# Designs tried in a protein design run: peptides against a protein of PDB entry 6FRK. Part 17

Target 1, 411 residues: chain A of PDB entry 6FRK
Amino acid sequence: NEEVLNAMLKEVCTALLEADVNIKLVKQLRENVKSAIDLEEMASGLNKRKMIQHAVFKELVKLVDPGVKAWTPTKGKQNVIMFVGLQGSGKTTTCSKLAYYYQRKGWKTCLICADTFRAGAFDQLKQNATKARIPFYGSYTEMDPVIIASEGVEKFKNENFEIIIVDTSGRHKQEDSLFEEMLQVANAIQPDNIVYVMDASIGQACEAQAKAFKDKVDVASVIVTKLDGHAKGGGALSAVAATKSPIIFIGTGEHIDDFEPFKTQPFISKLLGMGDIEGLIDKVNELKLDDNEALIEKLKHGQFTLRDMYEQFQNIMKMGPFSQILGMIPGFGTDFMSKGNEQESMARLKKLMTIMDSMNDQELDSTDGAKVFSKQPGRIQRVARGSGVSTRDVQELLTQYTKFAQMVKKM

## One batch from the design tools (peptide; made by RFdiffusion4, then SolubleMPNN)

Design b1_p9_4_s2 (from b1_p9_4, 5 letters changed)
Fold by OpenDDE base, seed 1:
Structure b1_p9_4_s2 (fold): chain B 411 residues (1-411), chain A 9 residues (1-9)
Amino acid sequence: as target 1 above (411 residues)
Amino acid sequence: LLDILKFLG
């Protein structure tokens, strides 16, 4: 039993190291899991694998919890949020994502560009802010970030903004000049929250970077970026351990909507390859699928048409990168998240939609679409010609539809 | 949707 435990823990430790979890945290987790597992309970015929998975899950949840309550903005107050982090961490993009998140929740939000070090920083922020219809402030002529930050904060306070986000300069490395500038800005604007933005793709460097920021600046919150595709979430554990600050949000792609509140349970589930069903459900519900109620009602009655399938394909295409969606489904391995598979999957969906675009309303709205085509094979040939595909491709689509319609009837 | 995704996979 101890040998089996040690073997399974070795596999878990390897997977966590491969997921960029810091080696010290992996060692500590291994010891904590060993101490939490009752070997006598394991002998009683309980599913050893399930017990180890539960123990690992519980210890990972503890590693993501800094024991400090996350700062939250107060409605009807002026909340100044200062962003700090290295250049290339996704800080500027994350400022826009956070502003957009709060704007969509009905907060009066604005952005300040206090990055005077990077040429075109203000133009980038202005472009992002304008696309999202977020008010912004910055200067093309002022070189002191303290002046820009102070003037911008004062302006937006006077205009009764509730969320005032300040993007600061980054550097490629941790430099004393960067930390001095950050401290001067923080002292001038007196932020309610300092958010450290960390790129998860830097892997094992996450701990050292996060520690260097925390040692110099009063980091109160962490945002982890680039948690899309193959980005291994292990750096997030290192950030929490080093900063002793909660992760408040995660960036899950390049789109402005690829941003979500951090949830411990879904994150750890995804890190363990268990998938994120909850996040998938939330993401599906956040899609204002205007007809979700109508679809749910049809599904409850065991009705599913080719049109309903077409609408669902459109919805999937709106969910963003297909690789991210697949990575939320249990049992879809990391191999499904390859760039090749995403493009192929999207091309496949688009091909199926193109076939359905050549169908008529009688075919699309039939509760037994496959039977309509089986009774009149000439319809298959018409649709194939109209969409520029083979009759086999149309038959494959109808076979797919039939499988879905049968599943809906079993619900 | 989950079932559609499982089917596309």
Scores: peptide ipSAE 0.009, ipTM 0.515, DockQ to the pose 0.127
Fold by OpenDDE base, seed 5:
Structure b1_p9_4_s2 (fold): chain B 411 residues (1-411), chain A 9 residues (1-9)
Amino acid sequence: as target 1 above (411 residues)
Amino acid sequence: LLDILKFLG
C-alpha cells in the first residue's frame, strides 16, 4: 500500500515538474498530500486513487491561494494600478487588456506609458490604446519614467479617471537600475495596486523572478500571461508563493479580449490536465442553451458520448472567442490552438462535426463510441466514405473522443 | 499532461 502510494506520488511529482511547478513546492505538496492521505485512508476505505487525486487537487488549490483578498478598484474613485515585470512577459499587452476589460465594464479607464527603455514602447501602447479607444499618455522626449508617470497620473486624476494603468520599463535581466527606477516610480505615484506580470513559459525561473520584484516593490497582484502557449501554468504557483499575492487575471492569447478573471478551480483542473469543465459549464450556462442541464447531468455522471461531443462543438461554434472555449475542453488545450488561428480551429471543429454527421445513432449515443468502432472496423470505413475524409481522420476523431470520455469519467 | 491525466485517471 505504501509502495503504491509512493509510486503514484512520484508520477504526480514528475507530472507537476513537467508542468513547470517549482521543485520546492512539489516536495512540499508531496509531503502534504502524503500526510492528508494517511489521515483519510484510516477513515474511509475509499478508492486510493480518488483520494490521492482529491488530496493533490486540494493542496494545489491551497498553493494558488495566498490567503490574501485580491485588491479591487473602488467605483467613483481614482485607482492607480502600476504594472511591473520583465521585458517579454507580456506586461504592455496586459496593460491594454486590463484597461479594455474595465472599459467594457463601464469604468473610465486610461493608460500611461512610463517605459523609456524600450524603443517604440510608447508607439506600441498608443497603437493598442487607439484600437481599443482607450485614452493614453506618454512622451517621445522625456526619458525619466518618474516624470512621465507623475504627469500622466496627475493629468488623468484631474480628468476624473477611475482606472489609471501605468506601464513601466521591463529589462531582459534583473538589473539594479531597473529595480531602482521601478521603486522611484512607485514612490512618486503611490499606486493603489502593484501588478506583477509573469510569463507562464519561463518555467523554474518564475520563483526567483517573482521574488526579486516582491523584494523591491509591494506587489499585491499577479497576472499570468501566455497560457495559450506551451506553458502548463505551473510557474503561477511559484509566483503566488514568492509574492504572497493572488492571481487576479490570466492572458490566454494575443487578442485584447484574450483576458479573463482568474478562477482557482478551473486553473488547477487545467494544470492537472482535467480541462476546465467547470468553466465550460459556466460558459454554457451563460448562453442559456436549453440542452445544457441534460449535458451537465451526463458529465457529472461520467457519461460522454460522441453526440455529447457533437453538441459541445455546436455550442462552441455559437460561442466567441473560440480560443477561450477550446482551451477549456479537455484534450483541446494549447496544442490544438498553437497550430492555427481561430479560423483554422473553427475549420477543424467543422471537419470533426462533418465526420460525426456521417455516424449513426448507435455510434453517436454509445457510452464508449471508440469501442463500437474498434469492434467493427467497417464502421470507420463507412463514416470516412460518408464524410469524404480518410480513415485516419476518423481514427483521430475517435482518439480525441476517447481522451475526452476518459477525462469526463475522472470527474 | 497525459501522465498527470493518466495518474489522475
Scores: peptide ipSAE 0.006, ipTM 0.390, DockQ to the pose 0.021; fails the geometry check
Fold by OpenDDE base, seed 2:
Structure b1_p9_4_s2 (fold): chain B 411 residues (1-411), chain A 9 residues (1-9)
Amino acid sequence: as target 1 above (411 residues)
Amino acid sequence: LLDILKFLG
């Protein structure tokens, strides 16, 4: 039993290391999982694999939970949010994303560019802010970020802004001078929250960077960026461990809308390649597709037809960035996305829909569509001819439908 | 949707 546990833990540890989880955290997780697994319960014939997976999941959830409640802005008050992070972390883009998020929630939101080090920082912020219709402040002539931040915060406080976001300089080569500048800005503006922005793609360097920031500045929140890339997000665990601060949001792309509140369970599920089921459900529900309630009700009853699948393919096609949606699905790791561009995925959906367009109402509306085709194989040949595909393509569709319908029955 | 996307993979 201990050998089986050690073998499975080795596989999980390898997968976590490949997901950019820090080696120290992986070691700690292995020890914690071993301590949490009752070897006596493993002897009782319970599915050892499920127990280990559950224990791993539970310990990963604990690693993402710093035990500190996330800061939240107070409605009708002036909330100053200072951003800190390295150049190229996506900090400036994330400031705009957070401002836009709060603006869409009906907060009076503004942006301050206190990045005097990077040429064109203010122009970039101004462009992003103007596109989103977010009020902004900055200077082309003032070189002291403390002055800019102080003046901007005072201005927007006087104008009764509720969310005042301050973007600071990111430097790679002069860490000490950057930290001193950040401390001077923080002391001048007295932020209600300091947000560290971390790039997930830096892998094992996430711990050292997050620690360097926490040792110098009172980081209270973390935002992780570039989770749409090759980064599997394991660096987020390192950031939480180093900063002892909660992840509040994640950046999931380049668009201003590619920003979402951090959810622990979905994130860990995605990290393990289990997909983000909850985030997908939430995103599907946010789309207010009129037929979602009817579908959810059918799904609750374990009913799923080929027509229901067709309607869902139409809904997916309406959602736009199919790549982001695929990345939320269990077993659709980055490797599946790497094999097909968004256009190929859409072409595959269209092909499946074209196959279903050649089906009749009896086939589409059957609660066991696969059984209808299995009882009368001539239907497969008819549909194949009608849609211009092989009988194999129709059988693959039916096989996939059957897998889906079996999952729905287990929900 | 989730299972449909699992199907597309």
Scores: peptide ipSAE 0.012, ipTM 0.515, DockQ to the pose 0.055
Fold by OpenDDE base, seed 4:
Structure b1_p9_4_s2 (fold): chain B 411 residues (1-411), chain A 9 residues (1-9)
Amino acid sequence: as target 1 above (411 residues)
Amino acid sequence: LLDILKFLG
C-alpha cells in the first residue's frame, strides 16, 4: 500500500511540476498529502485514487489560501488601487480589465497612467480606456510618475470616483530604481490596495519575482495573467506563497472581458485537469441564459437529452466568442482559440442544430436518444435527408451525444 | 456543456 501511494504521489508531483508548481511547494504538498492519508482507510477498500485526489485537492486549496482576507473596495468610498509588476506581465491590460469589471458592476471607475518610462504607455492606456469608455488621466510632458499619480488621484477623488486604478512603470528587470519609484508613488498616493500582476507563463521564476516585489512594496493582492496559454497556473501558488497575499482576479485572454474573480475551487480543479464545471455554470448564470437551473437539475440527475444538447448549443451561441468558453475547458488546444476556428466552430454548431431541427420530439426528448436511433436506423436516414446532410454527419452527432450523456451519468 | 464544447472543438 505504501509503494502504491508513493507511485501515485510521484505521478501527481510530476504533473504539478509540469504545471509550473514550484519544487519546494510540490515537496511540501507530497509530505502533507502523505501525512493526511490514513493507510488504514486506504486498506478498507476505498478507491485509493479518489482518496489521493481528494487529499491532493485539499492541500492545493491550502497552498492557494494565504490565510489573509482579500481586500475589497468599499462602495461610496474612494478606493485607490496601485498596480505593480514587470513589463510584459500584462499589468497595463489588467488595469483596463479591472476598471472595466468594476464599471460593469456599476462602480464609478477611472484609470491613471503613471508609466513615464515606456514610450506610448499613455497612448496605449488611453486607447484601451476610450474603447471601454473609462475615464483616464496621464501626461505626455510630465516625466515624474509621482506627480502624475498624485495629480490624477486628487482629480478623481475630487470628482467622487469610487475606483481609482494607478498603472505604474514596468521594467524588464528587477531594478532598484524601479522599486524606489514604486515606493515613492505608493507613499504619495497612499493606495488602499497594491496589486502585483504576474505572468503565469514564467513558471519557476514566479517565486523569485513575487518575492522581490513583496520585499520592496506592500503587495496586498495578486492578479495572475496569461492563464489562457500553455501555463497551467502553478506559478500562482508560488506567488501566493511568496507574497502571502490572495489572488483576487485572473486574466484568461487578450480581450477586456477575459478577466474573472479568482475562485479557489475552480482554479485547483482546472490545475488538476478536472475541468471547471462550476465556473462554467457560474459564467453561464452570469450571462442570464434561460433554463440554466432546469439544466443544472437535469445534469445532477444524470439526465441528458438531445433537446438538452440543442438548448446548450443555443446557449453557447448566445454567449458569443467561443474563445472565452473554450479557455475554461480542459483539453482544447491553443489552435481552437484562433479567430478562424471560432467561426468554424460556430458553423459546426449551426450545422448540428440544423440536424437536430430535423429530429422529432420522441428523438429529442429521449433520455437515450442514441438507442432510439440505433433501434430504428431509418430515423438516421430521415434526419439526414431532412437536414441535407450525410448519414455519417448524423451518426457523428449521435456519437458525441452518447459521449456527453455517458459523462453526465458519471457526474 | 464542457463536453459539448469539447465536441465542437
Scores: peptide ipSAE 0.013, ipTM 0.518, DockQ to the pose 0.116

Design b1_p9_4_s3 (from b1_p9_4, 5 letters changed)
Fold by OpenDDE base, seed 1:
Structure b1_p9_4_s3 (fold): chain B 411 residues (1-411), chain A 9 residues (1-9)
Amino acid sequence: as target 1 above (411 residues)
Amino acid sequence: VIEILNFLS
């Protein structure tokens, strides 16, 4: 039993190291899991794999919990949020994502560009803010970030903004001049929250970077970026361990909507390759599927049309990168997340939609669409010619629809 | 949606 436990823990430790979990944390987890597993309970015929998985899950949840409650903005108050992090961490894009997140929730939100070091920083922020219709402040002429930050915060306080986000200068490495500038800005604006933005793609460097920031500035929150596709979530554990600060949000792609509140359970489930069914359901629900109620009502009655399938394909295309969606489904391994598979999957959806665009309303709105085509084979040839595809491609689509319609009838 | 995704896989 102990040999089997040690073998399984070795596999888990290898997988966690491959997921960029810090070696010290992996060692600690291994010891904690060994101490948490009752070998006598494992002897009683309980599924050993399930017990180990549960113990690993529980210890990973503890590693992501800093034991400190996350700061949350207060409604009807002025909340100043200062962003800190290295250049290329996704800090500037994350400022826009956070601003957009709060704006969508009905907060009066604004952005300040206090990055005077990077040429075009203000233009980038202005472009992002303008696209999202977020008010912004910055200067093309002022070189002191303290002046810009102070003036911007004062302006937006006077205009009764609730969420005031300050983007600061980054550097390519930790430098004393960067930390001094951050401290001067922080002292001038007195932020309610200091958010450290960390790129998860830097892997094992996450701990050292996060520690360097925490040792110099009062980091109170962490945002982890680039948790899309091949991004190994292990850096998040390192950030929490080094900063002793909660992860409040994660960036899951390049789109402004590729930003979500950090949820411990879904994150650990995904890290262990269990998928994120809850996050998938949440994403599906956040899709303002205008007709979700009408679709749910049809599905409850066992009705599913080619039009309903078309609308669902449009909804999938709105969910963002298909790789991220697949990575939320249990059993879809990282190999499904290859850049090739995403483009191919989207091209396949577009092809299916193009076939359906050549169908008539009688074909699209039939509760037995496949039978409409089977009774009149000339319809298949018409649709194939109209969409520029083979009759086989149309038959494959109808076979697909039939499988779905049969599944809906069994619900 | 999950079923559609499972179907596209």
Scores: peptide ipSAE 0.008, ipTM 0.457, DockQ to the pose 0.061
Fold by OpenDDE base, seed 2:
Structure b1_p9_4_s3 (fold): chain B 411 residues (1-411), chain A 9 residues (1-9)
Amino acid sequence: as target 1 above (411 residues)
Amino acid sequence: VIEILNFLS
């Protein structure tokens, strides 16, 4: 039993290391899982794999929980949020994403560019802010980030802004001078929250980087970026461990809306390759699919038509990037959906919809669409000609529909 | 939708 446990834990540890989880954390996890698994319960014929998986999941959830409540802005107050992080971490983009997030939630939000080190930092922030219609402050001439940050914070406080986001300089080579500058800015503006922005793609370097920031500035929150890339997000565990601060948001792409509140359970599920079913459900529910209730009610009755499938394809096309949606499905790693596969998947859906556009109401509204076509094969030929596809393509659609309708009947 | 996605996957 102990050998089997050790073998399974070795596989899990390998997978976590391949997911950029820090070696020390993986070791600690292994020890914690071993201590949490009652070997006597494993002897009782319970599915050893499920027990180990559950124990691993539970211990990963604990590693993401710093035991500190996340700071939240207070409505009707002035909340100053300072961003810190390395250049290339996505910090500036994340400032804009967070500002846009709060603006969409009805907060009076603004941005301050206190990055005087990077040429064009203010232009980039201004461009992003202008596109999102977010008020901004910065200077082309002032070189002291403390002055810019102080003036900007004062300005926006006087204008009764609720969310005041301050972007700071990121440096790669002059860590000490960067940290001193960050501390000076923090001391001048007295932020309500300091957000460390971390790139998930830096892998094993996440711990050392996050620690370096925490040792110099009072990091209270973490945002992890580039979780849409090859990074499996294991670096997030390292950031939490090093900063002892909660992850509050994640960046999931290049768009200003590719930003979401951090959820522990979905994140760990995704990290383990279990998918994010909850996030998929939430995203599907956030899509005010006005017809979702009617569909759910039909599905509960085991009724599913080709029209219902068509409507669902329309809904899926409205969900945005297929790569994000498919990356939420269990067993579909982010690698399976290159940008090329998204276009291909969307083209495939459009092709299926075009086939269905050549169907009549009797075919679309039949509770057994496949039987309608099987009884009258001339319908397949009509639809194929009407949609410019092969009879095989129509048969493949009907086969897909039949499999889906059978699954719905088993619900 | 989830089931359709699971089926298309």
Scores: peptide ipSAE 0.009, ipTM 0.480, DockQ to the pose 0.123
Fold by OpenDDE base, seed 5:
Structure b1_p9_4_s3 (fold): chain B 411 residues (1-411), chain A 9 residues (1-9)
Amino acid sequence: as target 1 above (411 residues)
Amino acid sequence: VIEILNFLS
């Protein structure tokens, strides 16, 4: 019993390390999960595997929760939000995404470029702000970020802006001069919130970087970027642990709309490879697609057919930012998106739908479609001929479906 | 992720 538990915990720990979770956090999680299971095993004849899954999920949820309420802007007040983070973290792009997010919610939002170190920083911010119709401030001649930040904040305060976002210089390395400039800017403008922007792809370096920022300025919020890429998001746990600050938003692509409020449960589900079915359900509900209630009810009952997958693919094609939706579907995560542009992902989805168009109602409506095909291999050959694809392409679809159906049964 | 899924499966 203990050997099986230790073997299973070793597999979880390995997979969390491969998800860029910090080694110290993985060790702590292993100890906490072991202690939680040892207590629950004594109380319930439950399947040990489900107990481990639940304990792992629960401890990951605790690692994402710093126990601190996220700062929220006050309507009708002037809210100064300072952004901090390394160069290449997506900080400048994230400033524009956050400004656009609040603007779409009816906030009077503006942007200040206090990045004097990076050549073309102000031009990049100006370009992004102009495309989004967001007011901006910066200088081509002033080299002191304190002066630019102070003048910009004063200007937009006098114009009764509600959300004043200040972008700062990001450097390639933890240079003392960067941290001094950042502290001087923070002291001059006295921000209501300091947001640390972290690239999810940095992996094990996330802890040391997040700590270095928190040790110099009062980081109160975290935004994680590049969660559309190969980044599995484990570095986000390190940032929360080091900053003791909540994740408030995530960046899920390059577009200004590739930005969403952070949700703990979907994020942990995705980190564990369970997909973001809750976020998929929420997005599907936001679209008011007529057939959504029946699908949500089937998903809640752990029922998922090839028809339900086909209907989901139709819904995905009707949804605009295809990248965000694919990243929410279990097994269509970063690996499906990383190999191609949005057009290639849509072409793959269309190919899968064309394969399913050659299936019959018995195959489509089976609660175990893969088992129907495995019992009668002649069905695979029929569908392959009908859709003009290889038997391998049909088997790959059935393998994907099986992964989805197994995930839905676990929800 | 697949290993986590396989573990959680």
Scores: peptide ipSAE 0.000, ipTM 0.371, DockQ to the pose 0.022
Fold by OpenDDE base, seed 4:
Structure b1_p9_4_s3 (fold): chain B 411 residues (1-411), chain A 9 residues (1-9)
Amino acid sequence: as target 1 above (411 residues)
Amino acid sequence: VIEILNFLS
C-alpha cells in the first residue's frame, strides 16, 4: 500500500512540477498528503485514487489560501489601487481589465499612467482606456512618476471617483531604482491596495520575483496573467506563498473581457485537469442565457438529452468568442484557442446542430438518445440523409453525446 | 456546457 501511494504521489508531484508549481511547495504538499492519508482507510477498499486526489485537492486549496482576507473596494469611497510588476507581466493590460471590470459593475473608475520609463506607455494606456470609455490621466512631459501619480489621484479624488487605478513603471529586471520609484509612488499616493501582477508563464521564477516585490513594497493582492497560454498556473501558488497575499483576479487572454475574479476551487480543479464546472456555470449565468436554470437542474438530476445538448450549442454560439469558453473546459487543448480554430469550432458546432435538426422529438427528448439510435440503426441513416452528412458523422455525434451523458450521470 | 465543449475538442 505504501509503495502504491508513493508511486501515485510521484505522478502527482511530476504533474505539479510540469504545471510550474515550485519544487519546495510540491515537497511540502507530498508530505502533507502523506500525513493526511490514513493507510488503514485505504486498506478498507475505498478508491485509493479518489482518496489521493481529494487529499491533493485539499492541500492545494490550502496553498492558494494565504489565510488573509482579500481587500475589496468600499462603495461610495475613493479606493486607490496601485499596480506593481515587471515589464511583460501584463500589468498595463491588467489595469485596463480591472478598470473595465469595475466600470461594468457600476463603479466610477479611472486609470492613471505613472509609467514615465517606457516610451509610449501613456499612449497605450490612453488607447485602452478610450476604447473602454474609462477616464484616464497621464503626462507626455512630466518625467517624475510621483508627480503624475499624486496629481492624478488628487484629480480623481476631487471628481469623486470610486476606483482609482495607478499603473507604474515595469522594468525587464529587478532593479533597486525601480523599487525605490515604486516605494516613492506608494508613499505619495497612500494606496488602499497594492496589486502585484505576475506572468504565470515564468514558471519556477515566480517565487523569487514575487518575494522581491513583497520585500520592497507592501503587496496586498496578486493578479496572475497569461493563464490562457501553456502555463497551468502553478506559479500562482508560489506568488501566494511568497507574498502571503491572496490572488484577487486572473487574466485569461488578451481581450479586455479575458479577466475574472479568482476562485480557489475552480482554479485548483483546472490546475488538476478536473475542469471548472462551477466557473462555467457562473460565466453562463453572467451571460444571462435563457434556460440556464433549467439546464443546471437537469444536470443535478443526471438527465441530459440531445435537445439539451442542442440548446447548449445554441448558448455557446450566443456566447461569442470560443476562446474564453474553451479555456474553461477540461480537455480542450490550447490549440483550440487559436483564431483559426475558433471559426472551425463554430463551423463544427453548426454542423452538429444541422445533424440534430434532422432528428425527431423522440430522438431529441430521450434520456438515452444513443440507445434509441443503437436499437434502430435506420434512424442514423435517416438523420444522415436529412442533414446531408455521412452516417459516420452522426455516429461521432452520438458517441460524444454518450460521453457527455455518462459524465452528467456521474455528477 | 463543459462536456459540450469537450465534445467540440
Scores: peptide ipSAE 0.008, ipTM 0.477, DockQ to the pose 0.114; fails the geometry check

